# Designs tried in a protein design run: peptides against a protein of PDB entry 7QUU. Part 48

Target 1, 43 residues: chain A of PDB entry 7QUU
Amino acid sequence: DAVEPSVEKEYKKIISFRDTVFEGKHQQFLVPNNVRLKFLRDR

## One batch from the design tools (peptide; made by RFdiffusion4, then SolubleMPNN)

Design b2_p24_7_s2 (from b2_p24_7, 8 letters changed)
Fold by OpenDDE base, seed 1:
Structure b2_p24_7_s2 (fold): chain B 43 residues (1-43), chain A 24 residues (1-24)
Amino acid sequence: as target 1 above (43 residues)
Amino acid sequence: MTKIATYEEIEKKIEEIREEVRKE
């Protein structure tokens, strides 16, 4: 079953967001407990 | 507008999006 192009775009957004969170969690080992991620909403 | 979110808010939003994608 070909994943609909709409659903594939949503999965790509989830993965990109997960990777941003993971990078941020790794930066928490380098930066004290109050690092708030600034979401750049790409509009 | 740049929103500041905690890791917990981020993880919650990932799970919400995963649930939305599973319901479509």
Scores: peptide ipSAE 0.025, ipTM 0.459, DockQ to the pose 0.089
Fold by OpenDDE base, seed 3:
Structure b2_p24_7_s2 (fold): chain B 43 residues (1-43), chain A 24 residues (1-24)
Amino acid sequence: as target 1 above (43 residues)
Amino acid sequence: MTKIATYEEIEKKIEEIREEVRKE
């Protein structure tokens, strides 16, 4: 299934954020409850 | 509010976003 290019761009931002935090050897990081809603609103 | 999330919780939210996009 082809993911829309806009959604793929948002997904890449989430992955980059994840990777940056977990590269620091943290098992947990602070995430705003509305991170998903922020990405979806910025479409 | 901000909460601590695990890697697994982030992966679950990513999969949920992919499923919503497949329903549009």
Scores: peptide ipSAE 0.031, ipTM 0.420, DockQ to the pose 0.157
Fold by OpenDDE base, seed 5:
Structure b2_p24_7_s2 (fold): chain B 43 residues (1-43), chain A 24 residues (1-24)
Amino acid sequence: as target 1 above (43 residues)
Amino acid sequence: MTKIATYEEIEKKIEEIREEVRKE
């Protein structure tokens, strides 16, 4: 399945959210439900 | 459902997407 360039933009938004809310690379964070990251859905 | 992810998991997945887009 072709991952649309739109999905990379959504990942960049999640990274920016992480960098704003969380200090340190290895911290776990909650992925917002409004981000359509199909790859974070269990198959 | 809200998923828990790490920064490294997201970075790895961006790189996988960049490689897929370069192969099209």
Scores: peptide ipSAE 0.036, ipTM 0.399, DockQ to the pose 0.148
Fold by OpenDDE base, seed 4:
Structure b2_p24_7_s2 (fold): chain B 43 residues (1-43), chain A 24 residues (1-24)
Amino acid sequence: as target 1 above (43 residues)
Amino acid sequence: MTKIATYEEIEKKIEEIREEVRKE
């Protein structure tokens, strides 16, 4: 299914935020292993 | 003390990003 361009732009910003947080470039986030945000799943 | 950001702070920042994308 082709993701709409607007939705793809949203996902890119969220992924960039995720990557910056998980790379330790921002404040460490304690994300419980069982509470993975659905959009943090690799496609 | 390293401020560990909570899950709620992550969710808030994600909602901010969603709102920014909807305004563009």
Scores: peptide ipSAE 0.039, ipTM 0.502, DockQ to the pose 0.472

Design b2_p24_7_s3 (from b2_p24_7, 9 letters changed)
Fold by OpenDDE base, seed 1:
Structure b2_p24_7_s3 (fold): chain B 43 residues (1-43), chain A 24 residues (1-24)
Amino acid sequence: as target 1 above (43 residues)
Amino acid sequence: ETKIATYEEIEKEIEKIRKEVREE
């Protein structure tokens, strides 16, 4: 079945974020509200 | 600005998205 465009967009954002963080390029970053990264969001 | 809690938490969220994409 065709992956919903919303899920694919969210996946791409999470992968881009992971790659940037795991390479150690950033210690602090902005997590977009539309990405499923609730544990990283400001409380 | 936010800080990562753990690398493991990020990988868990990535794997949830990967499962969702594979089930469609």
Scores: peptide ipSAE 0.062, ipTM 0.450, DockQ to the pose 0.132
Fold by OpenDDE base, seed 2:
Structure b2_p24_7_s3 (fold): chain B 43 residues (1-43), chain A 24 residues (1-24)
Amino acid sequence: as target 1 above (43 residues)
Amino acid sequence: ETKIATYEEIEKEIEKIRKEVREE
């Protein structure tokens, strides 16, 4: 099945973010509006 | 600036996106 380019791009961003976070490089970060990490954004 | 939630919350969101990518 052909993954939509939008979903694949978003997945790659989240994986890259995860790797950066899990490496302990950032305790605080800016979550871009175009990243599907709404639960991490300040409410 | 946003504080990181738990690693578990991040992993749960990643797994939702992995499911979405597999279902397309």
Scores: peptide ipSAE 0.062, ipTM 0.451, DockQ to the pose 0.149
Fold by OpenDDE base, seed 5:
Structure b2_p24_7_s3 (fold): chain B 43 residues (1-43), chain A 24 residues (1-24)
Amino acid sequence: as target 1 above (43 residues)
Amino acid sequence: ETKIATYEEIEKEIEKIRKEVREE
């Protein structure tokens, strides 16, 4: 089945965010609520 | 609300999303 464009779009946003933070050598970073991260929603 | 995450937490969530993308 073709990957739902919604899931791929969310993945790309998370990767872009990770890469931006990694370039800054941050061990911790602020995740906006508009990023799909289930482990942050359950807290 | 914004939350603080570690790289380990983010990599675990990225791997879940990669799995979802591969199962479709």
Scores: peptide ipSAE 0.067, ipTM 0.457, DockQ to the pose 0.169
Fold by OpenDDE base, seed 4:
Formats: sequence, C-alpha cells, structure tokens
Structure b2_p24_7_s3 (fold): chain B 43 residues (1-43), chain A 24 residues (1-24)
Amino acid sequence: as target 1 above (43 residues)
Amino acid sequence: ETKIATYEEIEKEIEKIRKEVREE
C-alpha cells in the first residue's frame, strides 16, 4: 500500500534528527512522557 | 511531564516507525 504522506514525513524528520544526535551534537533529549518523540515531528 | 530519552529509546521509536512505513 502507498505509505501515508504523514508517516513518511515523520520518518524523514526522525532520521534527520537521529543523524544530528548521533553525530554528538546533542547530549540529552527532553521528551514528553506521553508523546511518541513529538519533538521530532515539530522539527 | 518530560523524561530524558536515551539513544536506545530513540532507536526503538525509529524502528517502530520503520515497521509502520513497511506495513502501509
């Protein structure tokens, strides 16, 4: 089935953030307890 | 409430999204 455009956009943001994080540009990540990595969607 | 996410927690959420993208 065609991937929903919303899920694909979220995935791309998460991968971009992961790469930035794992490059050592961030030491800590504050995430709301009840939100699936919401800060990745907002970037 | 907020928590400090570990790299392992982030990778687990990335893998869940990878599964969603493959199942759609």
Scores: peptide ipSAE 0.064, ipTM 0.443, DockQ to the pose 0.179

Design b2_p24_7_s4 (from b2_p24_7 with E3K V4I V10I M11E D15E E19K)
Fold by OpenDDE base, seed 3:
Structure b2_p24_7_s4 (fold): chain B 43 residues (1-43), chain A 24 residues (1-24)
Amino acid sequence: as target 1 above (43 residues)
Amino acid sequence: ETKIATYEEIEEKIEEIRKEVREE
């Protein structure tokens, strides 16, 4: 089953965001609404 | 506008995406 290219793109963005923002072991961060992290916006 | 997110919220969403990718 070919993973929809949309889901894989969102996954890669979340990983990149995690790695860059939490490199300093921050417990919380501010997410700009213009950042296309669909899965985080659905909460 | 900005939303506050936690490390735990990010890890939970990563796990949900990994589940979806395995079910497709």
Scores: peptide ipSAE 0.037, ipTM 0.434, DockQ to the pose 0.165
Fold by OpenDDE base, seed 1:
Structure b2_p24_7_s4 (fold): chain B 43 residues (1-43), chain A 24 residues (1-24)
Amino acid sequence: as target 1 above (43 residues)
Amino acid sequence: ETKIATYEEIEEKIEEIRKEVREE
């Protein structure tokens, strides 16, 4: 079935975040609030 | 500001979404 557009959009954000941020081996990064995911904590 | 909790939580969420995509 066609992936729901909401799920695909969330997946693309997570992958982009992983690939851009975690090149630096397990550093903690601050991200914009518009990338709200369950593994993110508000600061 | 929003902070990532752990790398493990990122990988868990990636795998959750990969399962959802495979079940559709």
Scores: peptide ipSAE 0.034, ipTM 0.444, DockQ to the pose 0.132
Fold by OpenDDE base, seed 4:
Structure b2_p24_7_s4 (fold): chain B 43 residues (1-43), chain A 24 residues (1-24)
Amino acid sequence: as target 1 above (43 residues)
Amino acid sequence: ETKIATYEEIEEKIEEIRKEVREE
């Protein structure tokens, strides 16, 4: 099925966050709640 | 609000997202 435009936008945000944060190889990150997908917040 | 997460916890959530995007 076509991925809902809302889900695709949230996916792009978390991938961009990953790419930025993982470059530093830090053991811990401050993950802002606005980078998390809505469907993952309820799990 | 911000949560502290490890690399492992973030990679697990990214893989969960990748699965969901493939199942929709």
Scores: peptide ipSAE 0.036, ipTM 0.433, DockQ to the pose 0.166; fails the geometry check
Fold by OpenDDE base, seed 5:
Structure b2_p24_7_s4 (fold): chain B 43 residues (1-43), chain A 24 residues (1-24)
Amino acid sequence: as target 1 above (43 residues)
Amino acid sequence: ETKIATYEEIEEKIEEIRKEVREE
């Protein structure tokens, strides 16, 4: 089955967020309690 | 709801999303 474009978009957003946080050497960051990264969509 | 997480907790969430993307 083709990956739903919504899930792929969330994956790309979390990777971009991770890379930004890691490049900044942040030890802590905000994650949602659920699997879906809605907080990264609302920005 | 959101929480402050460690690097280990974020990598777990990234792997959960990678799994969801692979199962579709």
Scores: peptide ipSAE 0.036, ipTM 0.448, DockQ to the pose 0.193; fails the geometry check

Design b2_p24_8_s1 (from b2_p24_8, 13 letters changed)
Fold by OpenDDE base, seed 2:
Structure b2_p24_8_s1 (fold): chain B 43 residues (1-43), chain A 24 residues (1-24)
Amino acid sequence: as target 1 above (43 residues)
Amino acid sequence: MTVEELREEIKEELEKLEETKKKQ
């Protein structure tokens, strides 16, 4: 079945952020203002 | 949160999203 466009959009944002974090090129990461990544900002 | 903790939390959220994709 086709993945809902909402889930796919959130997945792409997390993947893009993951790739930035895993590259390790930055000492500080700007966590996107996104509901799925909110838990990362509140910690 | 350390960079290592942040990587693990991102991995856990990706796993939850992949499980959601498999249920659709």
Scores: peptide ipSAE 0.103, ipTM 0.600, DockQ to the pose 0.033
Fold by OpenDDE base, seed 1:
Structure b2_p24_8_s1 (fold): chain B 43 residues (1-43), chain A 24 residues (1-24)
Amino acid sequence: as target 1 above (43 residues)
Amino acid sequence: MTVEELREEIKEELEKLEETKKKQ
């Protein structure tokens, strides 16, 4: 079955954010306003 | 949260999304 376009869009946003975190250029990260990344804000 | 904690949380959410992709 084709992966839902919503899930694929969310995945791409998480990957882009991960890559920014792994570059280590920043001490603080702005968590993107994404439903799948809410867990990073509620802590 | 530390950078290390943030990396683990991102990894866990990626794993959940990959599992969701395998079920579709």
Scores: peptide ipSAE 0.107, ipTM 0.606, DockQ to the pose 0.033
Fold by OpenDDE base, seed 5:
Structure b2_p24_8_s1 (fold): chain B 43 residues (1-43), chain A 24 residues (1-24)
Amino acid sequence: as target 1 above (43 residues)
Amino acid sequence: MTVEELREEIKEELEKLEETKKKQ
């Protein structure tokens, strides 16, 4: 089945954000406005 | 949230997303 373009777009945002977090250059992160990362804003 | 906690939560959400991709 073709992965929905929405799911692939969210995946790319999570990967890009992960890479920023793993670089360790920042102590605080602005959580992207992404449905799958919404929970990280409320914690 | 610490950087370590944020890394674990991102890892968990990536795993859920990869599982969703395998089921589609």
Scores: peptide ipSAE 0.106, ipTM 0.596, DockQ to the pose 0.033
Fold by OpenDDE base, seed 3:
Structure b2_p24_8_s1 (fold): chain B 43 residues (1-43), chain A 24 residues (1-24)
Amino acid sequence: as target 1 above (43 residues)
Amino acid sequence: MTVEELREEIKEELEKLEETKKKQ
């Protein structure tokens, strides 16, 4: 089955955010509101 | 949260997303 375009779009956003975190250029990260990572704002 | 906690939460969300892809 073709992975739904919604799930693939969310995956690409999480990967892009992960790569920014692992680059270590920032001490603080703004968690995007429009990805599964929204749960990190409530912590 | 710390950078280490953020890395673990990203890893957990990636794992859940991969499981979701396997069930579709």
Scores: peptide ipSAE 0.104, ipTM 0.595, DockQ to the pose 0.033

Design b2_p24_8_s2 (from b2_p24_8, 12 letters changed)
Fold by OpenDDE base, seed 1:
Structure b2_p24_8_s2 (fold): chain B 43 residues (1-43), chain A 24 residues (1-24)
Amino acid sequence: as target 1 above (43 residues)
Amino acid sequence: LTVEELKKLLEEELKLLKEHQKLQ
């Protein structure tokens, strides 16, 4: 199934942000407003 | 948010994106 280019773009942003979180160098993270993290923006 | 809460929310968002791709 062809992944929609919009969904793939948001997936790549989430993966990049995840990798930053899992690197463990920081205890607090600013969630990028341009990432489709609905549950993170609503908190 | 704790680091563990943030990890959980990232996993949930990745799950939702994969489910959305299967419905298309």
Scores: peptide ipSAE 0.107, ipTM 0.544, DockQ to the pose 0.058
Fold by OpenDDE base, seed 3:
Structure b2_p24_8_s2 (fold): chain B 43 residues (1-43), chain A 24 residues (1-24)
Amino acid sequence: as target 1 above (43 residues)
Amino acid sequence: LTVEELKKLLEEELKLLKEHQKLQ
């Protein structure tokens, strides 16, 4: 089944943000407004 | 959120996206 292009686009944004967090260069992170993180919105 | 809590939430979000992709 073809991955819906919408889901792949959101996945790529989350991976890019994750990689920035795991680089450990910053102690505080702002969640980008264009990243769909449901668990981060509910907290 | 601590850096550790943020890492955990990112892993949970990636899990939900993979589960949603399997249901489509």
Scores: peptide ipSAE 0.101, ipTM 0.542, DockQ to the pose 0.058
Fold by OpenDDE base, seed 5:
Structure b2_p24_8_s2 (fold): chain B 43 residues (1-43), chain A 24 residues (1-24)
Amino acid sequence: as target 1 above (43 residues)
Amino acid sequence: LTVEELKKLLEEELKLLKEHQKLQ
Protein backbone atom coordinates (compact mmCIF):
# COMPACT_ATOMS: atom_id res chain seq x y z
CA ASP B 1 0.00 0.00 0.00
CA ALA B 2 1.15 3.56 -0.70
CA VAL B 3 2.45 5.11 2.53
CA GLU B 4 0.32 8.17 3.25
CA PRO B 5 2.34 11.27 2.26
CA SER B 6 1.75 12.62 5.79
CA VAL B 7 3.40 9.57 7.45
CA GLU B 8 6.40 9.69 5.09
CA LYS B 9 6.91 13.42 5.85
CA GLU B 10 6.85 12.77 9.61
CA TYR B 11 9.26 9.83 9.19
CA LYS B 12 11.75 12.05 7.29
CA LYS B 13 11.54 14.72 10.04
CA ILE B 14 12.17 12.11 12.76
CA ILE B 15 15.18 10.72 10.82
CA SER B 16 16.61 14.24 10.39
CA PHE B 17 16.13 14.96 14.10
CA ARG B 18 17.68 11.56 15.03
CA ASP B 19 20.74 12.31 12.89
CA THR B 20 21.14 15.68 14.67
CA VAL B 21 20.92 13.94 18.08
CA PHE B 22 23.37 11.18 17.06
CA GLU B 23 25.88 13.74 15.71
CA GLY B 24 26.52 14.48 19.41
CA LYS B 25 27.27 18.23 19.07
CA HIS B 26 24.69 19.11 21.76
CA GLN B 27 23.95 17.84 25.29
CA GLN B 28 20.35 19.12 25.21
CA PHE B 29 17.82 19.15 22.36
CA LEU B 30 14.61 21.03 21.81
CA VAL B 31 12.21 18.74 19.97
CA PRO B 32 10.91 20.65 16.91
CA ASN B 33 7.16 21.38 17.20
CA ASN B 34 6.68 20.00 13.66
CA VAL B 35 8.11 16.55 14.60
CA ARG B 36 5.43 14.13 15.80
CA LEU B 37 7.08 11.96 18.44
CA LYS B 38 4.40 9.70 19.95
CA PHE B 39 6.59 8.83 22.95
CA LEU B 40 6.88 12.55 23.88
CA ARG B 41 3.09 13.06 23.71
CA ASP B 42 2.34 9.98 25.83
CA ARG B 43 4.74 11.07 28.63
CA LEU A 1 15.85 13.65 29.20
CA THR A 2 19.53 12.81 28.77
CA VAL A 3 20.96 12.54 25.22
CA GLU A 4 21.17 8.75 25.65
CA GLU A 5 17.52 8.52 26.75
CA LEU A 6 16.45 10.65 23.76
CA LYS A 7 18.48 8.42 21.35
CA LYS A 8 16.72 5.30 22.73
CA LEU A 9 13.27 6.91 22.42
CA LEU A 10 14.03 7.97 18.81
CA GLU A 11 15.09 4.39 17.96
CA GLU A 12 11.84 3.07 19.49
CA GLU A 13 9.76 5.65 17.54
CA LEU A 14 11.49 4.71 14.25
CA LYS A 15 10.84 1.01 15.00
CA LEU A 16 7.12 1.72 15.64
CA LEU A 17 6.87 3.73 12.37
CA LYS A 18 8.51 0.88 10.38
CA GLU A 19 6.19 -1.71 11.98
CA HIS A 20 3.12 0.46 11.21
CA GLN A 21 4.28 0.85 7.58
CA LYS A 22 4.59 -2.97 7.19
CA LEU A 23 1.07 -3.52 8.63
CA GLN A 24 -0.51 -1.10 6.09
Scores: peptide ipSAE 0.105, ipTM 0.548, DockQ to the pose 0.057
Fold by OpenDDE base, seed 2:
Structure b2_p24_8_s2 (fold): chain B 43 residues (1-43), chain A 24 residues (1-24)
Amino acid sequence: as target 1 above (43 residues)
Amino acid sequence: LTVEELKKLLEEELKLLKEHQKLQ
């Protein structure tokens, strides 16, 4: 099924941010204002 | 949110993403 382009864009932002958090190089993370956390739970 | 709380939320989101991909 074709994922809506808006959904795919938000998914990519969440995955990129997740990968940065799990790399463990930083002790503090600024959550970007354009990253919707709990993206699937809000559907 | 602590870093630990954020990691936990991202793990939950990753689980939900995998479940959603199985339903599509």
Scores: peptide ipSAE 0.094, ipTM 0.534, DockQ to the pose 0.032

Design b2_p24_8_s4 (from b2_p24_8, 9 letters changed)
Fold by OpenDDE base, seed 3:
Structure b2_p24_8_s4 (fold): chain B 43 residues (1-43), chain A 24 residues (1-24)
Amino acid sequence: as target 1 above (43 residues)
Amino acid sequence: LTREEREKLLEEELKKLEEQKKLQ
C-alpha cells in the first residue's frame, strides 16, 4: 500500500474544509476536528 | 477569523501545497 504523501493528506483536508465551510450559506458549522486545519486553529 | 481572512488563508495554503507537490 503506497503511503499517501503528507502533502496530499493536507490537500484533502483543505478541500473538505472548503466544501464544508463554503457550500453552506454562512452557518458556523463546527468544522470536524479531522478536517480542521492547523493554520486556522489559532486565528 | 473573518470570512475574508479565512478565504485568504485557504488560498495561501493551497498555493503552498501545489508548490510542494511540483518539487516532489
Scores: peptide ipSAE 0.081, ipTM 0.605, DockQ to the pose 0.029
Fold by OpenDDE base, seed 1:
Structure b2_p24_8_s4 (fold): chain B 43 residues (1-43), chain A 24 residues (1-24)
Amino acid sequence: as target 1 above (43 residues)
Amino acid sequence: LTREEREKLLEEELKKLEEQKKLQ
């Protein structure tokens, strides 16, 4: 099992968080509008 | 906001959260 570099694991988490919080798209669930970052909703 | 402007704002906010985590 290639231990993915700590940096690559962190990057994948940031990208997953981006996709979840910005678009509300996650592989497991849609994020409700109240959980999305407020500054991304109204612009 | 364009897609690029929204992505940039998210990156700036993530950077601030990482800087805050280094100060705690």
Scores: peptide ipSAE 0.034, ipTM 0.489, DockQ to the pose 0.042
Fold by OpenDDE base, seed 4:
Structure b2_p24_8_s4 (fold): chain B 43 residues (1-43), chain A 24 residues (1-24)
Amino acid sequence: as target 1 above (43 residues)
Amino acid sequence: LTREEREKLLEEELKKLEEQKKLQ
């Protein structure tokens, strides 16, 4: 079955966030606002 | 969120998306 375009877009954002956060670049990269996940903002 | 809380939430959301991909 074709993965819904909504789920695929969310997955791509989480992967991009993972790569940005976990690539050892813990020094001072402003996570771009388009890659910021809502569930990580308010906690 | 602490670093550890962010890592945990990211892993939980990745797992949910992988489960959703198996159901579609």
Scores: peptide ipSAE 0.084, ipTM 0.610, DockQ to the pose 0.032; fails the geometry check
Fold by OpenDDE base, seed 5:
Structure b2_p24_8_s4 (fold): chain B 43 residues (1-43), chain A 24 residues (1-24)
Amino acid sequence: as target 1 above (43 residues)
Amino acid sequence: LTREEREKLLEEELKKLEEQKKLQ
């Protein structure tokens, strides 16, 4: 079992979270509106 | 925000979502 390096797993989580919560491209789950990072688009 | 600042804020919010999922 290739244990993906911990850094790559964390990076994949950050990217998946970015796409779901920040970019809103992938609704894999109901993200609460208060957790949506849309405000980071302009910063 | 810099890339690093954005990634850090994403990690912090990801942690909050993971904690919420453990309570359900």
Scores: peptide ipSAE 0.044, ipTM 0.533, DockQ to the pose 0.124; fails the geometry check

## One batch from the design tools (peptide; made by RFdiffusion4, then SolubleMPNN)

Design b2_p25_1_s1 (from b2_p25_1, 16 letters changed)
Fold by OpenDDE base, seed 1:
Structure b2_p25_1_s1 (fold): chain B 43 residues (1-43), chain A 25 residues (1-25)
Amino acid sequence: as target 1 above (43 residues)
Amino acid sequence: KILSEEEIEKLFDEILEREKKLTEE
């Protein structure tokens, strides 16, 4: 089944949020450097 | 807020569970 455009949009927002947080670019959330480096290596 | 690794893992697990529910509806 084709993912509804609404669900796809929400998924993209969540992934964008995840990536922003782990890249250390989010204003409200700070990720420890070890976790950030693991994420950047494993993606 | 500074997140621990555990807090991050929990946050994203909750997100993935919500996404799964949205795709099952």
Scores: peptide ipSAE 0.142, ipTM 0.623, DockQ to the pose 0.298
Fold by OpenDDE base, seed 3:
Structure b2_p25_1_s1 (fold): chain B 43 residues (1-43), chain A 25 residues (1-25)
Amino acid sequence: as target 1 above (43 residues)
Amino acid sequence: KILSEEEIEKLFDEILEREKKLTEE
């Protein structure tokens, strides 16, 4: 079945949020450097 | 806030569970 356009939009928002947090660019959340470097290497 | 690795894993598990529910509707 085709993924509903609304579901795809919500998925994109979640991935954008995840990436922003792990890249250390989110103003409210700070990720430790070791976790950030692991994420940046493994993506 | 500074998050621990465990706090980050829990946060993203909750997000992934919400994504799964949205794709099952």
Scores: peptide ipSAE 0.144, ipTM 0.629, DockQ to the pose 0.295
Fold by OpenDDE base, seed 2:
Order: C-alpha cells, then structure tokens, then sequence
Structure b2_p25_1_s1 (fold): chain B 43 residues (1-43), chain A 25 residues (1-25)
C-alpha cells in the first residue's frame, strides 16, 4: 500500500525528533534538557 | 531558525499527538 505522502512526512518528523531526544543529533537546534525529559515522560 | 523553548515544546507535543494517532491505526 502506497503510504500517503502526508503520513510519510509525519513519520519523518517523528524519527527526526526521536533522534533529537534520544541521540541528541538534531542539526537545526539544541533541545533543552527539560523539554527532552517532558517529551520522554509524555511518550 | 533558532527555536525558543516554548516553540520546541509545541513541536514535541505535536509529534507526540501524531505518533499516537499513527500507532492507533
């Protein structure tokens, strides 16, 4: 089934933010530790 | 673009909501 382009875009965002939170590997901005901890807690 | 802490929190909340929707399908 062809994943709709919208869904693929959302998955790419989720993966990017996951990598930011867990790996600290966001190229565009530094995520504050409190924000990362909030994200991890609410997931 | 440098994001504020508040902008980053909003993005994370949006991502969490989307992740939940995608896992409930």
Amino acid sequence: as target 1 above (43 residues)
Amino acid sequence: KILSEEEIEKLFDEILEREKKLTEE
Scores: peptide ipSAE 0.098, ipTM 0.581, DockQ to the pose 0.345
Fold by OpenDDE base, seed 4:
Structure b2_p25_1_s1 (fold): chain B 43 residues (1-43), chain A 25 residues (1-25)
Amino acid sequence: as target 1 above (43 residues)
Amino acid sequence: KILSEEEIEKLFDEILEREKKLTEE
């Protein structure tokens, strides 16, 4: 099924955010290592 | 505003929930 363009755009935003979080830096927050590891485990 | 650790955890849980919904569709 073709993912609706809206859903694809949202997914791309999630991926971009995830990748930024994995770098440990974001424009709005510093990601603690424990939180980063939790996110990496739970994905 | 810099997010607290708890605010970041909540944000991650929300992202994971959204990511799961997108993969279940």
Scores: peptide ipSAE 0.089, ipTM 0.554, DockQ to the pose 0.495

Design b2_p25_1_s2 (from b2_p25_1, 14 letters changed)
Fold by OpenDDE base, seed 4:
Structure b2_p25_1_s2 (fold): chain B 43 residues (1-43), chain A 25 residues (1-25)
Amino acid sequence: as target 1 above (43 residues)
Amino acid sequence: DVKSLEEIEKLYDEILERERKLLEE
């Protein structure tokens, strides 16, 4: 099944956050704090 | 606030679990 565009956008933000925070990629992929907190709550 | 290594590892595992769930939707 094709991943819904909303889910794909959320996934891309999570990947960007992971890469920035945990993989030492200092490119500011700014995941907004609200999206970060939603991700951590909806896990 | 500097997160402890344990808190960082926990957050990483939570990210991976969420990634898995999003790929299963």
Scores: peptide ipSAE 0.034, ipTM 0.486, DockQ to the pose 0.089; fails the geometry check
Fold by OpenDDE base, seed 1:
Order: structure tokens, then C-alpha cells, then sequence
Structure b2_p25_1_s2 (fold): chain B 43 residues (1-43), chain A 25 residues (1-25)
């Protein structure tokens, strides 16, 4: 089934947050700590 | 305010749970 546009937008936000902030949970070198902290402060 | 690492990890777990729910809809 086609995901409703509202659900798709929320999912994309979740994925973007996961990838930008937490991609480094397993590979800390991919996202510098200063970038992670900036992203969290800007939201 | 910058959340503590523990608060960030908790948010991550909440995000994963929300992701799971959205994939089940």
C-alpha cells in the first residue's frame, strides 16, 4: 500500500535524524561530535 | 540545551520504536 503522505514525511524525518545524529553509534568517525551536537541544538 | 548522552540514547530508542510503528501502518 502507498504510505500516506503524512506518515511518509514523519518517516523521512526519523530516518534523517537517525542517520545524521546516530549513524556514529556504530561508527563514531562518520559524524563528528560537533555536527551531532549542532543538529540536536537546532531542533 | 544539549541533552546528555543518556537522553540522546533514549531518544534514539524512541525513534526506532516510532520507525517500526510507521512501517507496520
Amino acid sequence: as target 1 above (43 residues)
Amino acid sequence: DVKSLEEIEKLYDEILERERKLLEE
Scores: peptide ipSAE 0.041, ipTM 0.530, DockQ to the pose 0.066
Fold by OpenDDE base, seed 2:
Structure b2_p25_1_s2 (fold): chain B 43 residues (1-43), chain A 25 residues (1-25)
Amino acid sequence: as target 1 above (43 residues)
Amino acid sequence: DVKSLEEIEKLYDEILERERKLLEE
């Protein structure tokens, strides 16, 4: 099934944030508070 | 102004749960 454009846009943000916080074997990185994405707020 | 490891782990869990929900749509 084709992913809706809105869902794809949110998924790309999830991946971008995940890759900023973790890479490789899930090595953790320190992240500025302002990096929190809006989609993680309760809807 | 940097998130603690605990806050990062919490955010990662929230991301994984949101990722799961988006993939189930």
Scores: peptide ipSAE 0.041, ipTM 0.517, DockQ to the pose 0.092
Fold by OpenDDE base, seed 5:
Structure b2_p25_1_s2 (fold): chain B 43 residues (1-43), chain A 25 residues (1-25)
Amino acid sequence: as target 1 above (43 residues)
Amino acid sequence: DVKSLEEIEKLYDEILERERKLLEE
C-alpha cells in the first residue's frame, strides 16, 4: 500500500537515527526529548 | 537525553518492527 507522506517523513528520521546510533559501535547516543518520533507509537 | 544501552536496544527493536510494517504496505 502507498505510505502516507507523514509516515514516510517519520520513517526517514528513524532510519537516519538508526544509522547514526548503530554504526558507532553501541556508543551512547544523545536523543533529544522532542525527537521521540510519533511513528514509534501505535498508529 | 543520554539513553542506556537497554533503552537503545528496545528502541532498535521498535525501529525494526516499524520498518517491516512500512515495507509491507
Scores: peptide ipSAE 0.038, ipTM 0.501, DockQ to the pose 0.150; fails the geometry check

